# Designs tried in a protein design run: peptides against a protein of PDB entry 3EFO. Part 180

Target 1, 262 residues: chain A of PDB entry 3EFO
Amino acid sequence: SQLADLYKSCETDALINFFAKSAFKAVLHQPLKVIREILVNQTAHMLACYRKNCASPSAASQLILPDSMKVLPVYMNCLLKNCVLLSRPEISTDERAYQRQLVMTMGVADSQLFFYPQLLPIHTLDVKSTMLPAAVRCSESRLSEEGIFLLANGLHMFLWLGVSSPPELIQGIFNVPSFAHINTDMTLLPEVGNPYSQQLRMIMGIIQQKRPYSMKLTIVKQREQPEMVFRQFLVEDKGLYGGSSYVDFLCCVHKEICQLLN

## One batch from the design tools (peptide; made by RFdiffusion4, then SolubleMPNN)

Design b2_p22_5_s4 (from b2_p22_5, 6 letters changed)
Fold by OpenDDE base, seed 5:
Structure b2_p22_5_s4 (fold): chain B 262 residues (1-262), chain A 22 residues (1-22)
Amino acid sequence: as target 1 above (262 residues)
Amino acid sequence: TSYVALNMDTLEEDLEKLLDEA
C-alpha cells in the first residue's frame, strides 16, 4: 500500500510497535482511559517538541509532521481504536485478551499490517500484469458499489463485493451468474481456472506469503450483515465502538499541540 | 530535517497528496 510504503521509509514502524506493546502491557495495571490519554499526550508532545525546537515558524493552522513521523498519527489512531484499548461492553473479554496477546508477540512488520490493513481494488486487475494493484486508503470513501476489494491485515482476509459489481467478474471469480448467487458462507474461492481467477488467487497467495498466521477468507457482500465486521477494518473511518476517524484524530492532536505551545 | 505541513482547513486534500506521494 502507498501508506505502507511510506511507513517503511520512516522510523515510526518501531515506535508504533513499541507504543502498542507498552499500552497493551499497561492494560493490566492502568485504566483504559489513562492509557489512551497517555498515548495521545505522547503523540502531541513529540510533535510539539519538534515544532518548537526543530521546525521553522509556521502558521497555527498547520500541523507539522517530521518526515520520520509523518505517518505516526494514522497508526496511533489505529492503535487507539483497537478493541484492547476500547472500553465497550460489546467487545468480549476473550477478544480483547486474544488481540492483546497477538500484538504482544508481533514484530515490527506484522504490527504495521495489523494496525493498517491493505485494501486492494481487485476489480482493476490487469490479467496481463503480475503486479499487485495499488492499495487504497482504508476508508469507505475509497470503496465503490461497482467494485471488488480485497482487504488483509495479516490475520484476516476479506473479499468485499459491491452490490453493483460487474457480473463478468463475479462469474470469473465465483462461477455464478450474479451477485445474488454468491455464497458468503464459503471460505475458499472455487477453482474456476480463467485468467482472472488465477490472478486473484495468485495475489491472495502473495499476500499470505511469509505471514505468521494463515488468514481465513471471508466473503462480504455490501449491505449484508457481515459488512459491519468488515467496516471495522476501514481504520480511517469512525469506529463502530467509539473510535475517531483519522481526520478527527488529527484535529484532536493539533488542538493538543497548540495548547502545549501556547 | 524535512517536514510535511498539513493545513487543517484543507486536511483531507493534504492527506491525499501526502499518501499519493508515498
Scores: peptide ipSAE 0.366, ipTM 0.861, DockQ to the pose 0.592
Fold by OpenDDE base, seed 4:
Structure b2_p22_5_s4 (fold): chain B 262 residues (1-262), chain A 22 residues (1-22)
Amino acid sequence: as target 1 above (262 residues)
Amino acid sequence: TSYVALNMDTLEEDLEKLLDEA
C-alpha cells in the first residue's frame, strides 16, 4: 500500500532532527508541558496510523513498530528528556539556552548522536584489530563494574571506569597501578605508548574527527560523585530530572495508541 | 513491510532480545 511504502521510506534520524528543531523553536512560544504532550501525541499518531492501515492484526497487548521506525520511540524519549524541554531548576538557564542553540543548528547526524550517545565498551578492545567495538545501549544495565566504557554525544566525552576495572587496562591507559590512583581531574589521557593506549587514543580520535565540536574528556570513576553527571547520558534509563525510561515511554506510547484506535 | 511486535506484558524481555539481536 501507499502508506506502507511511506513508512518504509521513513528515516527516524531525519524525523528526530525535525521534531527536535520544531520543539525547540516552540519553546519560545508554548509551555514545555504542551510541547512534550504534542511530541508524544505525534509519536502515537504515527504509530497508530501504521497499526491501523499497515500492520497485520495483532493483540491489543502488543506494540507494533515498523522497521523504519523501530528506534523512533527511543530517540523521541531522548528528545523529551533533554534539558531544554524539562526546565528543571537544577538546570541553568544558560545551559538550556546553549543546548537549544546547538540543536537548532545541528544536522541529522549530529542530532542523532547528540540525543542518543555512543557508548563503547573499551575493555573489549582487541589491540590486534582495527575495528571499533560495537556500541552498547545507553543504560546502566549495560555497564559492568569490571568494564571501561567510552561515551560520546558530540559535545562531551566520558571515560567511565568500573570499580573493578582490570588493573592491566588501568595501567595501560593511565600508567598507574590501580583504580584508586587514577586522577579524574585530567582532561587528556597520558601518552603511555602501549598498544592498548594507542588504540584507545585512535578510537577517541576517530570519534572526535566526525564531530564539529571538540569534546572535552571527563574521566569518571564508578561510585564517585561525578558519575551522576555521566549517568544523565544513559538516556534509556529513568532520568534524574523526571524523564521516563525507554520502557516506561513505550508503555505510555502504547496506551495512547490504544486510546486513538478505540 | 516488516515490523517488530513487542508484547507489553514482557516488554523488558522483548526489548532485551530485540536489542541484543541488533
Scores: peptide ipSAE 0.342, ipTM 0.853, DockQ to the pose 0.804
Fold by OpenDDE base, seed 2:
Structure b2_p22_5_s4 (fold): chain B 262 residues (1-262), chain A 22 residues (1-22)
Amino acid sequence: as target 1 above (262 residues)
Amino acid sequence: TSYVALNMDTLEEDLEKLLDEA
């Protein structure tokens, strides 16, 4: 069917870009609560329409996602959890305005990375390889106390260190003997010059070269207070300011779909 | 069109499987 073809050819990244810009434009003249409700409703309607018209009969207890839109919900949840759409006093007006303006001018690729960061397990780096390590899902469940992770969303870059990070890697990256000696106030990695350090710097460079804005580097130690800022970018987890986890969002969408179809 | 079916009763498990396959 024509409708089936439409869903097959759907580009999720383009949709997210569209929804983001539409929502951020609407912020100027509509309440945030209404905007969020519209976004959830639109998500549910699209998926309900697909289920009704394109999918084979399935149990009501199942959530059906077309392949072309299987990642739409996670991005939509990220959009909903963005500071621009949250009315929280902890978020400065300047920050909200800044991010809004940025997104309004972002292309599809930029907005995709902005809403769903790249999280790289750099503790597994092969110094002999020029390839980037495979990104992991942006969730605390994918972190390891023994690991070191690099997170980038096009605007910010974080280097997260587990409390049990290998001392040899710490020495290799920071030229200090232990986790406790790492200075989290630094915004640049030292020029240590060993293969691991060079590879990490190369990776950071590659990530930066693909983005239009210079990303500030923040060093984050696990279990220290500043880690809370980093956790905001673990977008699949429950938000610090009332946003839902990805799982919770899927449940919400499913319930709304059921309401639409029953 | 092909689609993915997630069981709400085992959503977390199903989601992990989906993500690992993707």
Scores: peptide ipSAE 0.354, ipTM 0.853, DockQ to the pose 0.833
Fold by OpenDDE base, seed 1:
Structure b2_p22_5_s4 (fold): chain B 262 residues (1-262), chain A 22 residues (1-22)
Amino acid sequence: as target 1 above (262 residues)
Amino acid sequence: TSYVALNMDTLEEDLEKLLDEA
């Protein structure tokens, strides 16, 4: 199942929106370090309370997540890794201010997509189907050198191409004979007109639908310099400018829960 | 209420089940 579907079925969508706006408001009055600590503590306390009072007895080596909060940690980690809450010199104050302002005006659906992007395996498209491909987790481990992936977070759209992407798909999308011929400076896909191209454009259109901002398309070749920017949106991985992987974050939360309960 | 139990020693595998198969 898609993570987005899981998120919608839970109460976490409203919670993460609340936490994001609360944290981003607090940035004006509190140190970033304190804000991050509060978010982690709140997460741990909520889960600890549930484990103590609601959950059946379980092993100490287990992390217990209620159904209503089963996807809260992944979004919380994404929030913690957002540039607004990081104090890295590589991130400009203007960028922080921009993203802060954007999130402060986002609804639940917008913030959901913003913090956890959709990553779609485009190379698996069935041209005879109108169904969207199932999203994969936003991690490098889910990419394939033979694959083509579309990533979107409501503000940015990336088309990532593996070094071994099928030439026939490249031809279908870009009307060029090979990976090497793809021009990554373009921000629009050519209108090739074949079924695969049309389906991809349809998918992009669906993703853009009902989004408040027009997403700029960036074409990314694997192992080229612009891929570094793309990798920042693989939110389950360790961030370039700080922040934990999702796995590391869960370990951290688990440790804190154990400390609270013991 | 129902809950999900993640084993920390097999966390990656458990997460895959939760996020991909749910």
Scores: peptide ipSAE 0.367, ipTM 0.856, DockQ to the pose 0.598; fails the geometry check

Design b2_p22_6_s1 (from b2_p22_6, 15 letters changed)
Fold by OpenDDE base, seed 2:
Structure b2_p22_6_s1 (fold): chain B 262 residues (1-262), chain A 22 residues (1-22)
Amino acid sequence: as target 1 above (262 residues)
Amino acid sequence: SAAALQERLAATTSVEIDMSSL
């Protein structure tokens, strides 16, 4: 059918960019609550239409997504949880305005990375390989107390260290004997000159490459206060300021779809 | 990209979502 063909040709990357810019434009003229509701409704309507007209028969309890839109919900949830669309007093007007302007000028590729960050398990690096480690899902469940992770969203870069990070990696990266000796005020990694340091610097360079903005590095120790900022970039988790987890959002979308079809 | 993200989601442990309670 014509509709089936439309969904097959759909580019989720372009859609989320469109929704983001449309929503951020609407912030100037509409209440945030209304904008969020519109985004959820639009998502539900698109998916309901697919289920009704294109999807194979399935149980009503199943959330059915077209292949081209499998990641649309996660991106949409990230958009909904963005500070621009949150009405919390903890978020300054300046920060909201700044983020809004940034996204309004982002291309499709930039917006994808912005809404769903890269999260790389640095502790798994093979110093003999030039391959980048496979990115993991942005959730606390993917972190490890024994791990070291690099997170980047095109604007910010974080190096997160578990409390039980390997001392040899700490020595290799920071040239200090232990986790406790790491200075989190540093914004640049030292040039230690060993394979671990070199590999990490290479990865950081690759991530920074072709990005329009220079990403400042923030060192984050697990269980220290600044970790709370880092956790905001674990976009699949529940947000600090009332945003839903990815799972909760899927349930919400499913409910809305069912309401539209029943 | 969306494609890369889809691979990332698929490559990691899937989260089972129970929609039966909705």
Scores: peptide ipSAE 0.380, ipTM 0.796, DockQ to the pose 0.071
Fold by OpenDDE base, seed 1:
Structure b2_p22_6_s1 (fold): chain B 262 residues (1-262), chain A 22 residues (1-22)
Amino acid sequence: as target 1 above (262 residues)
Amino acid sequence: SAAALQERLAATTSVEIDMSSL
């Protein structure tokens, strides 16, 4: 069908970029609440149309997504949780304006990384391999107290260390004997020169490549106060300022789809 | 990319998500 062909041709990367820029433009003349509602409605309507016209019959309890839009909901949730679309007084006008302008100038690739970061399990690195570790989902549930993770969203880079991260890796990265000795005020990793350090630096370099902005590195130790900032980039989790988890958002979208189809 | 993200999510998510399990 024509509709089926349309959904097959849809590029979620382009869509989220469009929705973001459209929403951020609308912020100048529409209430934030209205903008958020429109975004949710648009998402629900697109998915409802697919379910009605393109999808195979299924139980009402199931959320059905077209292949081309399988990750649309997660991106939309990330967009909805962006400070530009939040009405929280804790968010300064300057920060809102700054991020708005950034996104308005972002290409498709940049916006994708911005809304859903890369999260890499650095502790799993094979120093004999040149392959990058597979990224994991941006949720606290994917972290490990024994792990070390690198997060990047095109603007910021975080190196998160679990409280039980291996001392040998800590020494390899920081040239210090233990977790307690790591200086989190550092914005650069030392050039230790061992294979693990070199591989990590290579990975960081690859991530930085082709990005328009130099990402500032923040070292984060688990259970220290700065970890709260890091957790805001775990975009599938519930946001600090009222944003929903991805799971909660899926439920919301499903409910709205059902309402549209009933 | 969306494709890369889809691969990341594919390990735990399907095209059809049972909302009753949430």
Scores: peptide ipSAE 0.379, ipTM 0.818, DockQ to the pose 0.214
Fold by OpenDDE base, seed 4:
Structure b2_p22_6_s1 (fold): chain B 262 residues (1-262), chain A 22 residues (1-22)
Amino acid sequence: as target 1 above (262 residues)
Amino acid sequence: SAAALQERLAATTSVEIDMSSL
């Protein structure tokens, strides 16, 4: 069917870019609540149409997504949780204005990374391999107290260290004997010169490639205050300022789809 | 890319949702 073909050709990354720019433009003229409602509604309508016209019959308890839009909900939730669309007083007007302006000029590739960061388990690095570690889902559930993770969203880069991160890796990266000795005020990794350090630097370089902005590195220790900032980028989790988790958002979307189809 | 994210999420076309949790 024509609709089936349409969904097959749909590019979710382009859609989220479009929705983001549209929403961020609308912020100037419409209440944030309305904008959020529109975004959810648009998402639900698109998916409801698929379910009605293209999907095989399924139980009402199942959320059915076309292949091309499997990640639309997660991106949409990330968009909805962006500070530009949140009306919390804790978020400064300047920060909102800044991020709004950035996204308004982002291409599709940039917006993908911006809304859903890369989160790399660098504690698993094989110094003999040229392959990047597989990115994990942006959720606290994917972190490990024994792990070291690199997060990047095109604007910020974080090196998160678990409280029980391996001392040998700490030594390799920072040239200090323990977690406690890591100085989180530094914005550059020391040039330790060992293979692990070199590999990490290479990975950071690859991540930085083709990004329009130089990402400042923030070193984050688990359970220290700056970790709270880091957690804001774990976009699948519940947001600090009222944004839903990915799972909760899926439920919300499903509910709305069902309402549209009933 | 969206495709890469799809792999990362291991997203399926059908997700069972417990509506009772709403």
Scores: peptide ipSAE 0.353, ipTM 0.795, DockQ to the pose 0.135
Fold by OpenDDE base, seed 5:
Parts: C-alpha cells; structure tokens; sequence
Structure b2_p22_6_s1 (fold): chain B 262 residues (1-262), chain A 22 residues (1-22)
C-alpha cells in the first residue's frame, strides 16, 4: 500500500531533526507543556496509524514498530528530556537559549548524535585491532566499576573511569600508578606514547572528525561530583529533572497508541 | 545514525516490547 511504502521510506534521523527544530521553534510562542503533549501525540499517532493500517495483527499488549522507526521513540524521549523542553526552574534561560540555537542549526547527522550519544567501552580495546569498539546503550546499567568508557554527543566528550578501573589501563592512559592519582582537572590526555594511549587518541580523533564543534574532553571519576553531569548523557535512564526513562516512555507511548485504536 | 542505533539496541534488547511483561 501507499502508506506502507511511506513508512518504509521514512528516515528516523530526518524525522527527529524535524521534530526537534519544530518544537524548539514553537517554544517561542507555545507553552512547553503543550509542545511536549504535541510531540507525544504525534509519535503515538504515527505508530498507531502503522499498527492499524500496515502491521500484521498482534496482541494488544505488544508494541509494534515499523523497522524504519524502531528507534523513533528513544530519540523522541531524548528530545522531550532536553533542557529546552523541560519546565524546571533549575535550568537557566541562558542554557535553554544556547541549546535551542545549537539544535536549530544542526544537520541530521549532528542532531542524531546530539540526542543519543556514542558510548564506547574503552577498556575492551584490543591494541592489535583497528576496529572501533561497539557502542553500548546509554544507560548506567551498561557501565561497570571495572570499566572505562568514552562518551561523545558532538558537543561534549567524557572519559568515565570506574573506581576499579584496571591499573594497567590507568597507567597506559594517564601515566599514573592508580585511579586516585588521576587529575580530573585536565582537559587533555597526556601523550604517554604506548599503543593503548595511541589507540585511544585515534578513537577520539575519529569521533571528533567531521563534527562542526571541537569537543572538550572531561575526565570523570565514578562517585565524584562531576559524574552527575556525565550521567545526564545516559539518555535511556531517568532524567535528573523529571524526564522519563526509555522504558517508561515506551509504556507511555503504548498506552497512547492503545487509546487511539480503541 | 538511526540504523547504527537500531543495531546497538538489537544487540542487547528488542525495541518491540511486550508491555504485559513490564
């Protein structure tokens, strides 16, 4: 059907870019609550239409997504949790204005990375391999106390270190004997010169490549105060300022879809 | 990209969720 073809041709990256820019433009003349409601409703309507007209019959308890839009809900949740759309007094007007302007000028590739960061398990690097480590889901459940992770969203870069990070990797990256000796005030990694250090620097370079802004590196130790800032980029988790987890959002969307189809 | 993210999600958890299990 024509409708089925439309869903097959849909590019979620382009959609989230469009929704983000539309919402951020609307902030100037519509209440935030209304904007958020519209975004949820639009998401639900699109998915309800697919279920009604394109999907094979399935149990009402099952959330059915077209292949081209399987990641639309996660992106949409990230958009809804962005500071521009949050009605919280803790968020300054300046921060809202800044992020609004950034997104309004972002291309499709930039916006998808901005809303859902790369999170790479650096501790799994094989120095003999030229392959980048596979990115993991942006949730604290994917972190480990023994791990080292690199996070990037096109604007910020974080190197997160578990409290039990391997001493050999600490030595390899920072040229210090232990986790406790790492200086988190540094914005650049030392040029240690060993294969592991060089590979990490190469990965960071690849991530930085073709991004319009230079990402400042922040070194984050687990259980220290700056980790709170880092955790805000774990976008599948519950937000600090009341944003839903991805799972909770899926439940919300499913409920709305069911209401539309009943 | 959305395709890359889909692969990332599929590697761990299906995006199509049975809500009765939640």
Amino acid sequence: as target 1 above (262 residues)
Amino acid sequence: SAAALQERLAATTSVEIDMSSL
Scores: peptide ipSAE 0.375, ipTM 0.813, DockQ to the pose 0.189

Design b2_p22_6_s2 (from b2_p22_6, 14 letters changed)
Fold by OpenDDE base, seed 2:
Structure b2_p22_6_s2 (fold): chain B 262 residues (1-262), chain A 22 residues (1-22)
Amino acid sequence: as target 1 above (262 residues)
Amino acid sequence: SAAELAKRLAETTYVSIDMSSL
């Protein structure tokens, strides 16, 4: 059918870019609560339409996504949790305005990285390999106390260190003897010059490559106060300011779809 | 990209993907 063909040809990257820009434009003349409701409603309607007209026969209790839109819900949840759309006094007007303006000018590729960051387990690096480690899902569940992770969203870059991260890696990266000696006020890694340090710097360079904005590096120690800021970029988790986890969002969307189809 | 993200999300499935939409 024509409708089925439409869903097959759907490009989620372009779609979420469109939704983001539309929502951020609407901020100028609509309440944030209304904008969020519209986004959820639009998501549910699109998926309900597919479920009704295009999807293979299945139990009504299942959330069915077309393959072309398999990542739409996660991106949509990230959009809904963005500071521009959150009605919290803790978020400054300046920060909202800044991020709004940035997204309004972002291309499709930039917006995808912005809404769903790269999270790389750099503690698994093979110094003999020039390949980037496989990115993991942006959730606390994917972190390890023994691990070191690099997170980047095109605007910010974080180096997160577990409390039990290997001393040899700490020394390799920071040239200090232990986790406790790491200075988190630094915004640049020291040029230690060993293969591991060089590899990490290369990876950071690759991530920065072709990004329109220079990403400032923030070093974050697990269980220290600044980790709270870092955790806000773990976009699949529940947000500090009331945003839903990805799982909770899926449940919410599913319920709304069911209501539409009943 | 969406394709790259899809690979990451494939590690844990919370939804049913309709392969007929390919």
Scores: peptide ipSAE 0.348, ipTM 0.863, DockQ to the pose 0.076
Fold by OpenDDE base, seed 4:
Structure b2_p22_6_s2 (fold): chain B 262 residues (1-262), chain A 22 residues (1-22)
Amino acid sequence: as target 1 above (262 residues)
Amino acid sequence: SAAELAKRLAETTYVSIDMSSL
């Protein structure tokens, strides 16, 4: 059907860009609560329409996504959890204004990275390989106390160190003997000059490539205060300021779809 | 990209993906 073909051709990354800009424009005219509700409703409506008209019959208990839109819910949840759409006193008006303006000018590629960051397990680097490590899902569940992770969203870059991260890697990256010796005030990695250090720097360079903004590097130690900032970028988790986890959002969307179809 | 994200999400499945929509 024509409708089925439409869903097959859907470009979710473009769609989320559109929704983001539309929502961020609406912030100037409508209450945040209303905007969030509209976004959820739009998401549910699209998916309900698919289920009704395109999807194969299935149990009502299942949330069914077309393949082309399988990443829509996660993106939408990330959008909903963006500081621009959150009404919390902990978030400054300046920060909201800043991010709003940034997103309003972002292309599709920029916005997708912005809303769903790259999270790379740096501790798994093979210095003999030119391949980048596969990005993992942005959730605390994917972190390891023994691991080192690089997170980037196009604006910020974080190097997260687990409390039990390998001393040899710490030495390789920072040229210090242990986790405790890492200076988190630095915004640049030292020029250590070993293969691991060079590879990490290369990866960081690749991530920075084709990005319109220079990402500031923040070194984050697990269980230190700055980690709280880092955790905000684990977008699949429950938000610090009331945003839902990805799983919870899926449930929410599912319920709304059911309501639309009943 | 969305395609790359899809690969990441494929690690665990929380929803039913309709493959007929390919």
Scores: peptide ipSAE 0.340, ipTM 0.858, DockQ to the pose 0.076
Fold by OpenDDE base, seed 1:
Structure b2_p22_6_s2 (fold): chain B 262 residues (1-262), chain A 22 residues (1-22)
Amino acid sequence: as target 1 above (262 residues)
Amino acid sequence: SAAELAKRLAETTYVSIDMSSL
C-alpha cells in the first residue's frame, strides 16, 4: 500500500531532527506543556496509523512499531526529557537557551548523538584489535561495578569507573595504583603510553572526529556525587527532573494509541 | 545513526512488543 511504502521510506534520524527543531522553535510561542503533548500525540498518531493501516493483526496488548521507526519512540522520549522542554526551577534559563540554540543548528547526525549518546564498555578493549567496542544501551542496567565506560553525546565526554574496576586498567589509564587514587578533577587523561592507554585515546579521538564541538572530558567515579550528572545521560532511565524511562514512555504511547483506535 | 541504535536495541522485538511484559 501507499502507506506501507511511506513508512518504509521514513528516516527516523531526520524525523527526530525535525521534531526537535520544530519543538524548540515552538518554545518561543507556546507553553511547554502543550509542546510536550503535541510531541506525544504526533508519535501516537503515527504509530496508530501504522497499526490501523499497515500492521498485521495483533493482540491489543502489543505495541506494534514499524521497522523503519522502531527507534523513533526512544529518540522522542529523549527529546521530551531535554531541559529545553522541561519547566523545572533547577534548570537555569541560560542552560535552556544554550541547548536550544545548539540543537537548532545541529545536523541529523549531531542531533542523534546528542539525544542518544554513545556508551562504550572500554574495559572490554582488546589492545590487539583496532575495532571499537560495540556501544551498549544508555541505561544503568548496562553498567558494571567491574567495568569502565566511555559516554559521549557530541558535547560532553564522560569516563565512568566502577568501584571494582580492574586495578591494572586503572594503572594503565591513569598511572595510579588504585581506584581511590584517581583524580576526578582532571579533564585530560595522562600520557601513560601503554597499549591500553593508547587504544583508549584512539577511541576518544575517533569519537571526537568530525564533531563540531570539542567535548570536555569528565572523569566519574561510581558512588561519588558527580556520578549523578553522568546518570542524566543514561537516557533510557528515569530522569532526575521528572522525565520518563523508555519503558514507561512506551507504555504511555501504547495507551495513547489504544485510545485513538478504540 | 538510527540503524546503529537499532542494533543496540536488537534484543528487543519492536515489531511486536508485549506491553504486559514491560
Scores: peptide ipSAE 0.346, ipTM 0.823, DockQ to the pose 0.226
Fold by OpenDDE base, seed 3:
Structure b2_p22_6_s2 (fold): chain B 262 residues (1-262), chain A 22 residues (1-22)
Amino acid sequence: as target 1 above (262 residues)
Amino acid sequence: SAAELAKRLAETTYVSIDMSSL
């Protein structure tokens, strides 16, 4: 069918880029609440249309996604949770304007990374391997107090340190004896010279080289105040300022789809 | 990329992916 062909040709990365730019353009002329509602409605309508016309029969309890759009909901939720679309006084106008302008000029690849960051468990690095560690889902549930994680979204880079991070890794990365001795004001890792440090630096370099924007490194200690900023990049979690978790968003979308198909 | 993210989200069990869209 014509519809089936349409969904087969759908590129989610391109779609989210389009939706982001469209929404960010609309903020100049429409209330944020309306924009968010439109985005949710569009998402629900697209998926409802698919379920009605293209999908195989299934139970109402299941959220059915076309393969080409299986990651659309998570990206859409990330978009909805972006500071540009959030109506919160805690978010400065300058920050909104800055991010809006950045996204308006982003290509497809850059926007995807921006909305859904890479989160790398660097505490699991094999110094004998040239392979990058596999990224984990951007959720607090994937962090560990014993772990060290690198997060990058093309604009920001964070090195998150669990309170129980291994002292040997702390020493290897920072050349200090303990977690408490780490200076979080630094934006550059010291050149310690051991294999672990070298590998971490290499990874950071690779990530940076793939992006058009220079990312400053922010060192974040678990349970310290700056961690709150870091947690905002854990996009699958519930937002600090009322944004939905990925799971909650899926439920919301599913509900709307069901309503449309009643 | 969407493909890479799809791999990361493979743990999600509360959604059904329709392969007919391929």
Scores: peptide ipSAE 0.322, ipTM 0.840, DockQ to the pose 0.076

